# Designs tried in a protein design run: peptides against a protein of PDB entry 3LCN. Part 15

Target 1, 96 residues: chain A of PDB entry 3LCN
Amino acid sequence: QYTENLKVIVAEKLAGIPNFNEDIKYVAEYIVLLIVNGGTVESVVDELASLFDSVSRDTLANVVQTAFFALEALQQGESAENIVSKIRMMNAQSLG

## One batch from the design tools (peptide; made by RFdiffusion4, then SolubleMPNN)

Design b1_p11_7_s3 (from b1_p11_7, 5 letters changed)
Fold by OpenDDE base, seed 2:
Structure b1_p11_7_s3 (fold): chain B 96 residues (1-96), chain A 11 residues (1-11)
Amino acid sequence: as target 1 above (96 residues)
Amino acid sequence: SVTEKIKEKLK
């Protein structure tokens, strides 16, 4: 139900990773796919870590945890726009 | 690339 919004949210989170050279849209789509198909934080992180050598496991874990928190927030009634705004601010703080 | 690997997984 929230897959498309979650893709946007995850993409925003990925956009905060410096020197990220992969296609954000496809990575976000894959993360969301793993989650909606029953993945856990641990299993999704493990999958991503097996693919990414240039991104630390901690960074990947942060992205995945954010996705799960965002999904919970959506289910609790928070708007996708609000969630994206929060992530954008966090990205700016991390890079600033 | 990771993107290409993901594209393959999404098929």
Scores: peptide ipSAE 0.698, ipTM 0.949, DockQ to the pose 0.792
Fold by OpenDDE base, seed 5:
Structure b1_p11_7_s3 (fold): chain B 96 residues (1-96), chain A 11 residues (1-11)
Amino acid sequence: as target 1 above (96 residues)
Amino acid sequence: SVTEKIKEKLK
């Protein structure tokens, strides 16, 4: 299964959020749990939005959509390392 | 905190 790799990937994405003051590993674990238990982009975003007041819904949606795309990429054979590298580069280029 | 809320949900 891709659960552990997806946690790492989601954690990397979360690390790009400026002024993020929560435990990244716990948040990543929860997001992955919701996804593997059959959550959709909308339902996972709704759940996160109910918890986070300081992070915009759009930012949360971006994180969640990235997770779903990453999961598909993993299933298609892309390495976790490549996905993490792409996200890291995107984080570095972010102006948010 | 959100972290604490998540910790409770993960139990």
Scores: peptide ipSAE 0.704, ipTM 0.951, DockQ to the pose 0.677
Fold by OpenDDE base, seed 4:
Structure b1_p11_7_s3 (fold): chain B 96 residues (1-96), chain A 11 residues (1-11)
Amino acid sequence: as target 1 above (96 residues)
Amino acid sequence: SVTEKIKEKLK
């Protein structure tokens, strides 16, 4: 239901990872796919960790948890635009 | 690359 919005949100979160050299859209799509197909925070992190050697498990976990929180926020009526804005601000602060 | 691996998984 919120798949496309969640992809945008996850992409914004991934954009905050320094020196990230992978295609953000594909990574975001994959994360969302795993979530909507019944993945848990732990299982999705495990999957991503098996793929990413240059990104820490903690960073991946932060991305995944953000996705799950965002999904719940969407379900509770928060707009995707608002969620993206908050993530963008958090990205700026974490890199500042 | 991770991207290519993911592309394969998305097929």
Scores: peptide ipSAE 0.691, ipTM 0.948, DockQ to the pose 0.681
Fold by OpenDDE base, seed 1:
Structure b1_p11_7_s3 (fold): chain B 96 residues (1-96), chain A 11 residues (1-11)
Amino acid sequence: as target 1 above (96 residues)
Amino acid sequence: SVTEKIKEKLK
């Protein structure tokens, strides 16, 4: 499946969050785990919001939605490299 | 930290 690619993609998205003081690799791994275990956008956001006080719910929702869109893109045949490139561009234009 | 909490959840 797309687990490893999705971890890379989510990590890239997390890297765009300013003042993020957590281990990006572990957070990305956890998000992907929640998704592959049947999580929905809402349930994954709820889980993350219960853990993070310093990151807004909206920012977390943005990360999670990006992950789900990326998964769909991968399933449609888009390369992980292209998705990462798009995220890098978005990171440069927004604060999360 | 959140990282440590996640580490525990990943076990």
Scores: peptide ipSAE 0.697, ipTM 0.949, DockQ to the pose 0.789

Design b1_p11_7_s4 (from b1_p11_7, 5 letters changed)
Fold by OpenDDE base, seed 5:
Structure b1_p11_7_s4 (fold): chain B 96 residues (1-96), chain A 11 residues (1-11)
Amino acid sequence: as target 1 above (96 residues)
Amino acid sequence: SVTEKIKEKLE
């Protein structure tokens, strides 16, 4: 299963959010839990939006969509390391 | 905090 790799990937994505003041590991774990339990982009975003007031819905949606794309990439054979590297570079280029 | 709320949900 890709659960642990997905946690790492989601954590990397969360690390790109400026002024994020929550425990990244726990947030990543929760996002992955919601996904593997059959959540959709919309339902996971709704859940996160109910918890996060200081993070925009668009930012949350970006994180969640990235997670779903990453899961598909893992299933297609891309390495977790490659996915993490891409996200890290995207984080570094972010102007938000 | 959100972290604490999530911790409770993960229990």
Scores: peptide ipSAE 0.736, ipTM 0.956, DockQ to the pose 0.682
Fold by OpenDDE base, seed 4:
Structure b1_p11_7_s4 (fold): chain B 96 residues (1-96), chain A 11 residues (1-11)
Amino acid sequence: as target 1 above (96 residues)
Amino acid sequence: SVTEKIKEKLE
C-alpha cells in the first residue's frame, strides 16, 4: 500500500550515507521489497550486511529501522513529504 | 558491485 512512498523515504535515508557508491534507487527498492515480503529488522539487516562490506552493520540497521518507523508513520497518517523532510534534516545534522 | 547483485535479486 505504501510501497512507493516507502521507497522514496528509504532513498532519502540512504542519501545520508557518506561515500555511498551504490545506486540508491535499487537499494531502496530492495529494502522495501524485503520488508513488504515479511522481513524483520534483523532479517533485512542480515541480508544487507551480506551484500555491503563498506557500510557498517549499525548504519544498515539505522536505515532499516527508519524504514520500519516510516511505514508505521505512513499507516498512522503522516505524509511521505513530512517524513522525507525530517530524514533530510537528520542527514544534514549527522553529516555536520 | 552491490547494485548489480541487487539487480539480480530483483529480477
Scores: peptide ipSAE 0.739, ipTM 0.957, DockQ to the pose 0.679
Fold by OpenDDE base, seed 2:
Structure b1_p11_7_s4 (fold): chain B 96 residues (1-96), chain A 11 residues (1-11)
Amino acid sequence: as target 1 above (96 residues)
Amino acid sequence: SVTEKIKEKLE
């Protein structure tokens, strides 16, 4: 139900990773696919870690945890726009 | 690339 919004949210989170050279849209789509198909934080992180050598496991875990928190927030009634705004601010703080 | 690997997984 929230897959498209979650893709946007995850993409925003990925956009905060410095020197990220992969296609954000595809990575976000894959993360969301794993989650909606029953993945856990641990299993999704493990999958991503097996693919990404240039991104630390901690960074990947942060992205995945954010996705799960965002999904919970959506289910609790928070708007996608608000969630994206929060992530954008966090990205700016992390890079600033 | 990771993107290409993901594309393959999404097929």
Scores: peptide ipSAE 0.737, ipTM 0.957, DockQ to the pose 0.793
Fold by OpenDDE base, seed 3:
Structure b1_p11_7_s4 (fold): chain B 96 residues (1-96), chain A 11 residues (1-11)
Amino acid sequence: as target 1 above (96 residues)
Amino acid sequence: SVTEKIKEKLE
């Protein structure tokens, strides 16, 4: 139900990673697919870490944890737009 | 690329 919203949210989080050279849309789609098919923070991070050599495990973990927090927020009634806005602000702060 | 590997996994 929240799959498409979560893809947008994860994409926004990925956009905050400097020097990220992969297609954000496909990476976000894959992360969401893993989550909705029963993945945990640990298992999703492990999968991503096996694919990404140029992105630290800590950065990947931060992205994945954000996705799980966002899913909970959506379930609690927060709009996708509000969540995206928060992440965008957080990205700006981390790059500053 | 990672993108291509992911595309294959999404098939």
Scores: peptide ipSAE 0.739, ipTM 0.957, DockQ to the pose 0.913

Design b1_p11_8_s1 (from b1_p11_8 with K6R Q10R)
Fold by OpenDDE base, seed 1:
Structure b1_p11_8_s1 (fold): chain B 96 residues (1-96), chain A 11 residues (1-11)
Amino acid sequence: as target 1 above (96 residues)
Amino acid sequence: RIEELREYLRS
């Protein structure tokens, strides 16, 4: 139900990672699929860490936790647009 | 689809 919006949200979060040279849409889709397939923060981070050794585990954990929080927010009725806006601001702050 | 993505991302 929320998978497409969650993909957009996760993609926005991934876009904040400096020097991340992966297809953001593909990675976002993969993260969402892992989550809806029963993944936990730990298991999804482990999977991503095995794929992207150039990204710190803390950064990956931040991305994954954001995805879980976003999913909860969507389920509570927050709009995808609002969540994306928040993440965009967070990205700007982290890169500043 | 998930395996397809996994293989893509591993390569």
Scores: peptide ipSAE 0.593, ipTM 0.937, DockQ to the pose 0.961
Fold by OpenDDE base, seed 5:
Structure b1_p11_8_s1 (fold): chain B 96 residues (1-96), chain A 11 residues (1-11)
Amino acid sequence: as target 1 above (96 residues)
Amino acid sequence: RIEELREYLRS
């Protein structure tokens, strides 16, 4: 349903992490799949923290929470383009 | 697919 748009949104959020040396699209897809398979903010953050120890837990939590909020926004009718635009603006203010 | 991604990201 919203998985493809959510992947794009999460990818945009991940792109804001400085010095993140991973395939953004692969990580975004993984996060979305964890969420749609019943992951919670806590469980997804735990999983990501185990994989990416160079990224702070707070930053990971911010990414994951953004994904959950974005999913809710999509379900409420907000366009993916609008959500991406907001995230892009937030990224410009920097993460980390 | 998720297992494939997990393996990729763990390597």
Scores: peptide ipSAE 0.589, ipTM 0.937, DockQ to the pose 0.948
Fold by OpenDDE base, seed 4:
Structure b1_p11_8_s1 (fold): chain B 96 residues (1-96), chain A 11 residues (1-11)
Amino acid sequence: as target 1 above (96 residues)
Amino acid sequence: RIEELREYLRS
C-alpha cells in the first residue's frame, strides 16, 4: 500500500508547481514506478529533466527528494494524511 | 506500464 499512498503524496507535491502543464496523476505514478524499480534521486531527476525542461532541476530535485523522504516516513509508520498535510503547508509557503 | 507512461509523458 506504500505505492498508492506515495502516488497521492507525490501528486500533492507536484500540485505545488506553478504552471505545471502535465497530468499530475500520471507524473506521480511515473515517479513512483521509477523509484520502486530501483531509481535513485539522481537518476529520477535526470529522467524528469529530460521530459520537463521547462521545470528547473532544483524544483524536480525537490519533488523527487520529497518522494524518497515520504517513502521512508511511510515505512516508519507515519500516515499518508500527515505527510500530505506537511507538503500542503510547504506548497503554500513556496507559492506565497 | 512504466514504458506506457514514459511514452505518454514524452509525447
Scores: peptide ipSAE 0.588, ipTM 0.937, DockQ to the pose 0.958
Fold by OpenDDE base, seed 3:
Structure b1_p11_8_s1 (fold): chain B 96 residues (1-96), chain A 11 residues (1-11)
Amino acid sequence: as target 1 above (96 residues)
Amino acid sequence: RIEELREYLRS
């Protein structure tokens, strides 16, 4: 399992959402737990959308899809640090 | 723990 690394990765992705007032660590942990308990992109997005109505569904979908892609990348041997770096760069571009 | 997190995020 790569749950701990995935939490860090998801947290980094969430940090790129402007005006997101939720506890990023808690949300990241929740997303990862939903995924490892059999959640799909659709089901996890539905859950998050019901909780965070101030965030667009597209933004939530982007976060969740990133989590699934990151999990696959980890399983393929990519380091968590490398994935985090990529996401950080994406966040910077989005915030610019 | 997932239920705990869910309840926290719902509040």
Scores: peptide ipSAE 0.591, ipTM 0.937, DockQ to the pose 0.959

Design b1_p11_8_s2 (from b1_p11_8, 5 letters changed)
Fold by OpenDDE base, seed 4:
Structure b1_p11_8_s2 (fold): chain B 96 residues (1-96), chain A 11 residues (1-11)
Amino acid sequence: as target 1 above (96 residues)
Amino acid sequence: KIEELRKKLRS
């Protein structure tokens, strides 16, 4: 029920990865697809690591964990806009 | 790589 908002949130997180030359929207969509089909943090990270070996496993894990936390936040009533704002701020800090 | 994702999304 939060699928579309989660895609936006994950895309914002992916946008913070430097030199990530993939279509962010499609990668975000794929991550959400894996999650809604029963993926765990570990299984989703494993899948992403097999596809994007230029990105560290820790970075991928951070993206995936953020997605799961965001899903919980959405379920608890936090707006997608608020979650995106937090992620954008974190992206700026991590790049500094 | 992204094409592989697209295939998975469409399957």
Scores: peptide ipSAE 0.121, ipTM 0.768, DockQ to the pose 0.200
Fold by OpenDDE base, seed 2:
Structure b1_p11_8_s2 (fold): chain B 96 residues (1-96), chain A 11 residues (1-11)
Amino acid sequence: as target 1 above (96 residues)
Amino acid sequence: KIEELRKKLRS
């Protein structure tokens, strides 16, 4: 269930990127797939940067780091709903 | 593009 919740969480984070011309659900699924496949923050950022050059590396790094932090939070018992709420508030501030 | 990458990771 962590995987599915993480997809939702990452999708919420991606939704905060202005002018992101990609399928949010597919990108979120891909990020989670990379993470569960053993990806690190660095390797996942590198992969995403090679695919989405229209998004700054810093923005991608922010998304990926959020995913890893969210996974840790889920493992520590925080609900996906709470994490999504925090990200939603973060998105309202700025991203990119 | 992403779908092709998914296939590579699944294989």
Scores: peptide ipSAE 0.123, ipTM 0.782, DockQ to the pose 0.265
Fold by OpenDDE base, seed 5:
Structure b1_p11_8_s2 (fold): chain B 96 residues (1-96), chain A 11 residues (1-11)
Amino acid sequence: as target 1 above (96 residues)
Amino acid sequence: KIEELRKKLRS
């Protein structure tokens, strides 16, 4: 359940990146898969940077760190809806 | 599955 909610959350975060031409749902699934398979912020960012050179490393790091924080929040009982809402507000303030 | 996803994203 946490994994599925995290995919939704990461997808919302990715949706805030301007001119991102990849399938957001697919990339979100990939990020979550890397995390649950033992990825660290550094290793996941390195992987994403190798695939998406059109997005700055700092922007990718922001996405990945958000995913890790969101996972902890979910495990501590915060609702996915609340987390998505916060991210949506942040996206409205621009990303990247 | 990860390797399959990598291939799809790079293609």
Scores: peptide ipSAE 0.116, ipTM 0.757, DockQ to the pose 0.964
Fold by OpenDDE base, seed 3:
Order: sequence, then C-alpha cells, then structure tokens
Structure b1_p11_8_s2 (fold): chain B 96 residues (1-96), chain A 11 residues (1-11)
Amino acid sequence: as target 1 above (96 residues)
Amino acid sequence: KIEELRKKLRS
C-alpha cells in the first residue's frame, strides 16, 4: 500500500546524489523490494554497497535510513508529497 | 524477483 509512494520518495532521495549514473527508478524499486522482503538498514546498505562501490557507504546509509523513516511517516499519515518536498530541500543542500 | 534485479544491476 505504501510501496509505490516509497519508490517515489526513494527515487527523489537518490536523485540528490551527485554523479550517480544509474537508473534512479530501478534502484529505488530495488531498495523498496529489499525493505518489504525483510531487509534491515544494515543488510540493504550491504547489498547496495556491493553494487555501487562508487557511492560512499555513508551516502548509501543515508538513503536507506531515509527510506525507513519515510515508510514510518507514511504509516503515520504524512503525505508522500510532503515527504518528497522535504527531501528536495535536503537535496538542494548536499548529500554526503 | 530479487535475484533477477540483482543480476540486472550487476550487469
């Protein structure tokens, strides 16, 4: 029920990574898939790190943690649009 | 499905 919104949110977060030359929507889908299949922050980060060695582990961890927090926010009733807006503002600052 | 996505991302 929240998976589609979460994909959008994660994609927005990924879009903030400088020089990330991957299919954003595809990676977002994969992250969400890992989460809904029981992944933890650590296990998902480990998986992503094995795939994208050009992205720092801290950056990946930031993305994944954002996904988990976003999922909780969605479950608490916050709109996807509001979450995306916040992420856009954070992206405008910088991603580590 | 996960395994298939892994293969695609690794290729």
Scores: peptide ipSAE 0.137, ipTM 0.769, DockQ to the pose 0.956

Design b1_p11_8_s3 (from b1_p11_8, 3 letters changed)
Fold by OpenDDE base, seed 4:
Structure b1_p11_8_s3 (fold): chain B 96 residues (1-96), chain A 11 residues (1-11)
Amino acid sequence: as target 1 above (96 residues)
Amino acid sequence: RIKELEEYLRS
């Protein structure tokens, strides 16, 4: 139910990573796919780290944790627009 | 969890 909004949210988070070498929409879609298929923070980070070595594991963990927090927020009724706004502000202050 | 994700992204 929240997959499309979550893709947008994750894409916003990825957009804050400097020198990101992968397609943002592709990676966002893959992260959401892994999450909706039962992935955990650990398993999703492990998968991403095995595929994309151009970004640090810590940065990947930050992205994935953001996705899980966002999913919980969506389920509790927070709007996708509000979540995106929070991430955008964070991106401006802290990269990765 | 990354300081509860930056105190849920500052808000």
Scores: peptide ipSAE 0.506, ipTM 0.903, DockQ to the pose 0.027
Fold by OpenDDE base, seed 5:
Structure b1_p11_8_s3 (fold): chain B 96 residues (1-96), chain A 11 residues (1-11)
Amino acid sequence: as target 1 above (96 residues)
Amino acid sequence: RIKELEEYLRS
């Protein structure tokens, strides 16, 4: 359940990136896959940076950090809907 | 920003 919710959350975060040229669902799924299989912020960012050059490393780091924080929030009882809403509002401000 | 983000998501 957390993995599926996390995919949605990460996808929402990615959707806020301007000029993002990759498939959002695919990248979100991949990020979650890396995280649940022991990835760290650094290792996941490194992996993403090696695969996708259309997004800055800092932007990738922001996405990955969001994913880790969201996972913790989910585990602590925060609803996915609430997290998504927060990210959506953040996206409305700026990203990238 | 990281600590800020953590708090934001858990608020």
Scores: peptide ipSAE 0.515, ipTM 0.910, DockQ to the pose 0.026
Fold by OpenDDE base, seed 1:
Structure b1_p11_8_s3 (fold): chain B 96 residues (1-96), chain A 11 residues (1-11)
Amino acid sequence: as target 1 above (96 residues)
Amino acid sequence: RIKELEEYLRS
């Protein structure tokens, strides 16, 4: 269940990236897949950077860091809805 | 770690 919630959370983060031309659901799923298979922030960012040159490495790092923080929050009992709300607010501030 | 991810997204 953390996996599915994390997919939703990561998708919300990706949705805040301007001019993002990749499939959000696919990228979110791939990020979560890499994480559950033992990926680190560095290794996941490296993988994504090799696949998606339309997004800066810094932006990818921000997304991946968000995913790891969100996973920790979920494990500590924070609701997925609350985490999504935090990210949505951050996206709105960034896009303003 | 990105300012503790912006003080965990400011909340």
Scores: peptide ipSAE 0.517, ipTM 0.906, DockQ to the pose 0.027
Fold by OpenDDE base, seed 2:
Structure b1_p11_8_s3 (fold): chain B 96 residues (1-96), chain A 11 residues (1-11)
Amino acid sequence: as target 1 above (96 residues)
Amino acid sequence: RIKELEEYLRS
């Protein structure tokens, strides 16, 4: 269930964005959908940027890159829980 | 890749 785990992971990343004005679950689901359907970092960022101009492209790129790293980590055997923990820690640091 | 995603999220 990489897709389901990835949705959780991406949602955690999105939750760390200050003043995020979009539905976290929807955006996370959409990002994962794009990725599993062949999206690249660039194409997914482009898509998101076209839809959510309230979020900077750099922020979107960070989220999308996180998703790709997480997917690779999942495929290499890292647990979703561990990945979420890493992201949560980073979120706390960025918001602190 | 964003500084290897910050050294893959510091761990």
Scores: peptide ipSAE 0.523, ipTM 0.908, DockQ to the pose 0.027

## One batch from the design tools (peptide; made by RFdiffusion4, then SolubleMPNN)

Design b1_p12_1_s1 (from b1_p12_1, 7 letters changed)
Fold by OpenDDE base, seed 2:
Structure b1_p12_1_s1 (fold): chain B 96 residues (1-96), chain A 12 residues (1-12)
Amino acid sequence: as target 1 above (96 residues)
Amino acid sequence: SLGTEAIKKKLE
């Protein structure tokens, strides 16, 4: 139900990773696919870590946890726009 | 990149 919104949200989070040389849209799609098919924070992080050794495990964990939090927020009625705005602000703070 | 290509295959 929230799949497409979650893809946008996860993509925004991924966009905050410096020097990330992967296709953000595909990575976001894959993360969301793993989550909606029953993945846990741990299992999704493990999968991503096997694919992207240039990104720290902590950074990957932060992305994945954000996705799970965002999904819960969507389910509780928060708009995708609000969630994206929060993430954009956090990205700016982490890069600044 | 290798990671992206691997994901593309997994999404097939």
Scores: peptide ipSAE 0.540, ipTM 0.927, DockQ to the pose 0.630
Fold by OpenDDE base, seed 3:
Structure b1_p12_1_s1 (fold): chain B 96 residues (1-96), chain A 12 residues (1-12)
Amino acid sequence: as target 1 above (96 residues)
Amino acid sequence: SLGTEAIKKKLE
């Protein structure tokens, strides 16, 4: 039931990747779909790596792990807005 | 774009 919030969160994380020219909304939706259908960090990274050869596995792993952490945070009662804000700040830091 | 296209098919 956290899928829609998780999509927004993952999209924010993807927006921090420089020179990423894919449709972030669809990529986020796909990541969430893989996770809710039993994907692990490793299996989701493998799938994404097969689709996006221009993005490092480390970057993909960072995105996917963030999604898993966000899902846990949502389950613990943290708002999606707070999580998005944190990720936005992290994105800004990584650009500096 | 190629990745997005593939994802769109997978989401069908």
Scores: peptide ipSAE 0.542, ipTM 0.927, DockQ to the pose 0.639
Fold by OpenDDE base, seed 5:
Order: C-alpha cells, then structure tokens, then sequence
Structure b1_p12_1_s1 (fold): chain B 96 residues (1-96), chain A 12 residues (1-12)
C-alpha cells in the first residue's frame, strides 16, 4: 500500500519541528500505524500529545493533518517525491 | 527519549 511512502512523508514533516528530541523514524511509523488502523486527526493528536508534552497540540495537529492529506494525495496519484518536496519547502519557510 | 521509548514498546 502507501504506508512506506507515508512514513517517509511524515518523517519529512517531523524533521521540520525545531528541537524535537525524538527518533523521527519511530514517531513516523507510529503515526502511520495509528492512521491506517482507523485513527482520526483528534485521536492521533491525543495519543501524540500524551507522549510529547513539549510539542504544542497545534504543531501535532499540523503534522497529523498533513499525514491525512498526504495519504489522500497518494491515493489520487501524486508521487511521494512531489509530496516530500512540498513539505521540505514548507519546513524551510516555517518560523520556529 | 521517553516518547521514543514508549513508542518502541507500543510497536512490539
């Protein structure tokens, strides 16, 4: 399916969070797992917030919503490379 | 990190 590509995409999004002292690969894997197992934006954010109290809920919500949009984009035929490029550019433009 | 370790356990 799109799970492996989604992990890469989510990892790129997480890499944009300043001072995020967590293993991005594991966090991305967990987010994707929660999503493909029926999680909602709210439920996934709640789970992540319980794990990472140093990251704002708004930031977590942005990551999770990006993941959901990316999954839809993949299903509609957009390439993972293109999605990653967009996120990378957004990360570079964001103010920490 | 604490969050990472918790996730590792959840992924087992």
Amino acid sequence: as target 1 above (96 residues)
Amino acid sequence: SLGTEAIKKKLE
Scores: peptide ipSAE 0.542, ipTM 0.927, DockQ to the pose 0.628
Fold by OpenDDE base, seed 4:
Structure b1_p12_1_s1 (fold): chain B 96 residues (1-96), chain A 12 residues (1-12)
Amino acid sequence: as target 1 above (96 residues)
Amino acid sequence: SLGTEAIKKKLE
């Protein structure tokens, strides 16, 4: 139901990862696919960790947890635009 | 990159 908005949100979060050379749209799409097909934070992180050795597990976990929280926020009525704005601000303040 | 290519295949 919220898959397209969630893809945008996850993409914004991924954009905050320094030196991330993967295609953000593809990664975001894959994360959302895993989530809507019953993935958990742990299982999705495990999958991503197997793909991206250069990104710390903690960073991946942060991305995935953000996705789950965003999905809940969307379901509770928060706008995608507002969620994206929050993430963008957090990215700007991130230490990497 | 390797990750992206792997994902592309998984999304097929």
Scores: peptide ipSAE 0.544, ipTM 0.928, DockQ to the pose 0.637

Design b1_p12_1_s2 (from b1_p12_1, 6 letters changed)
Fold by OpenDDE base, seed 1:
Structure b1_p12_1_s2 (fold): chain B 96 residues (1-96), chain A 12 residues (1-12)
Amino acid sequence: as target 1 above (96 residues)
Amino acid sequence: SLGTEAIKKKLA
């Protein structure tokens, strides 16, 4: 349940990255896979940085940290819909 | 894209 919701949430976050020329669904799935398999913020960022040189490390870190925070929020009872809404608002006011 | 293709291989 959390895994599927997290994929949706991460996809929404990725959609906010300008000029991101990748399949968002695949990238979101991969990020969630890395997290559920014990990845840390640092290790997941390192992996993504090796794949996407056109995206700044800071932007990647922002995406990954958002994923970890979202997972915690889900565990605390916040709805996926509410988290997605917050991310949409953040995307509208930032460059990633 | 290269990144997506690399991920596809990793998810296979």
Scores: peptide ipSAE 0.550, ipTM 0.928, DockQ to the pose 0.630
Fold by OpenDDE base, seed 4:
Structure b1_p12_1_s2 (fold): chain B 96 residues (1-96), chain A 12 residues (1-12)
Amino acid sequence: as target 1 above (96 residues)
Amino acid sequence: SLGTEAIKKKLA
């Protein structure tokens, strides 16, 4: 499976959140854990929202949806490096 | 970092 690559990808996405004062590695690990254990976009967002009230629900949803899309991309053969590169570019262009 | 601490407990 793709858990380790997904952690890297999710971490890159989290790095794009301005003023996010949390350990990105731990948050990424937790998101991936929830996903591989049957979490849905909604359930994972709900969990994260309970932990990070300073981050908008829309932002959290964007992170989680990105994780699900990335997992599908990995399964379809796209490299983790390529996915990370796309996210990095999006982070650089994103508005808060 | 409160969320991080909570996650650490959940992952332990």
Scores: peptide ipSAE 0.547, ipTM 0.927, DockQ to the pose 0.649
Fold by OpenDDE base, seed 2:
Formats: C-alpha cells, sequence, structure tokens
Structure b1_p12_1_s2 (fold): chain B 96 residues (1-96), chain A 12 residues (1-12)
C-alpha cells in the first residue's frame, strides 16, 4: 500500500495552509486513515471541518481532493517524490 | 490545539 507515502504527500499539502497551527503530521495521518478506511471527499471534509473551524471548507476540500489525486497517482506508478515536488511548487504559488 | 488533541484521541 501507499499509506506512508501518502502521509508525506498530505503533510506537504497541509504545510501550504497559512497560519495553520495544528500538528501537521497528526492531521496528515488522520486524513490518510480516513481515506484508506473508505472515506470519500465529502465525508473526510466533513470530519475535518468539525475539527478545524478556522480553515475554510474550500481549503479543506482542496487538501482532501489532493490526497485522493495523489493516491491515484501513486497507484498509477508516479513516484512520491514527484508528487511532493508538484505540491511544493503549488504551495509556493498559492495566494492564501 | 483542540483539533490536534481531538485527533490524538481518535487515533488512540
Amino acid sequence: as target 1 above (96 residues)
Amino acid sequence: SLGTEAIKKKLA
């Protein structure tokens, strides 16, 4: 499976959220746990929204959708390193 | 934070 790589990828995405003071590794682990246990974009977003009211629902949805896309990319053979690099670039380009 | 602590409980 790809859980460990996905945790790293999700953590990179979370690191792009400005003023997000939660423990990134814990949040990433939890997101991956929800996904591998059958969560959907909507159900995972709902769960995260209940925990982090200071982050917009759109931002949470962006994180979760990225996680699902990354999982598919991993399954299709893309390296975790390449995915992380893409996310890092996107984080640098984000306005908020 | 409260969110992190809540997650810790869920992961326990």
Scores: peptide ipSAE 0.547, ipTM 0.927, DockQ to the pose 0.658
Fold by OpenDDE base, seed 5:
Structure b1_p12_1_s2 (fold): chain B 96 residues (1-96), chain A 12 residues (1-12)
Amino acid sequence: as target 1 above (96 residues)
Amino acid sequence: SLGTEAIKKKLA
């Protein structure tokens, strides 16, 4: 139900990672798939870390936790647009 | 990239 919006949200978060040379849409799709199929923050981070060793575990954990929070926000009635806006602002404030 | 390629295989 919220998978498509969550993909957009996760993609926005991933776009904030500097020097990330992966297909954002595919990575976002995979993260959402893992989450909706019962993944935890720990298990999803472990999976991503095995794929992207150039990205720190802290950064991956931040992405994944954001996805879980976003899913809950969507379920509570917050708009995808509002969530994306928040993430975009956070990306702009990032030190890299 | 390698990660993307691996994901594509997992999603296939």
Scores: peptide ipSAE 0.548, ipTM 0.928, DockQ to the pose 0.626

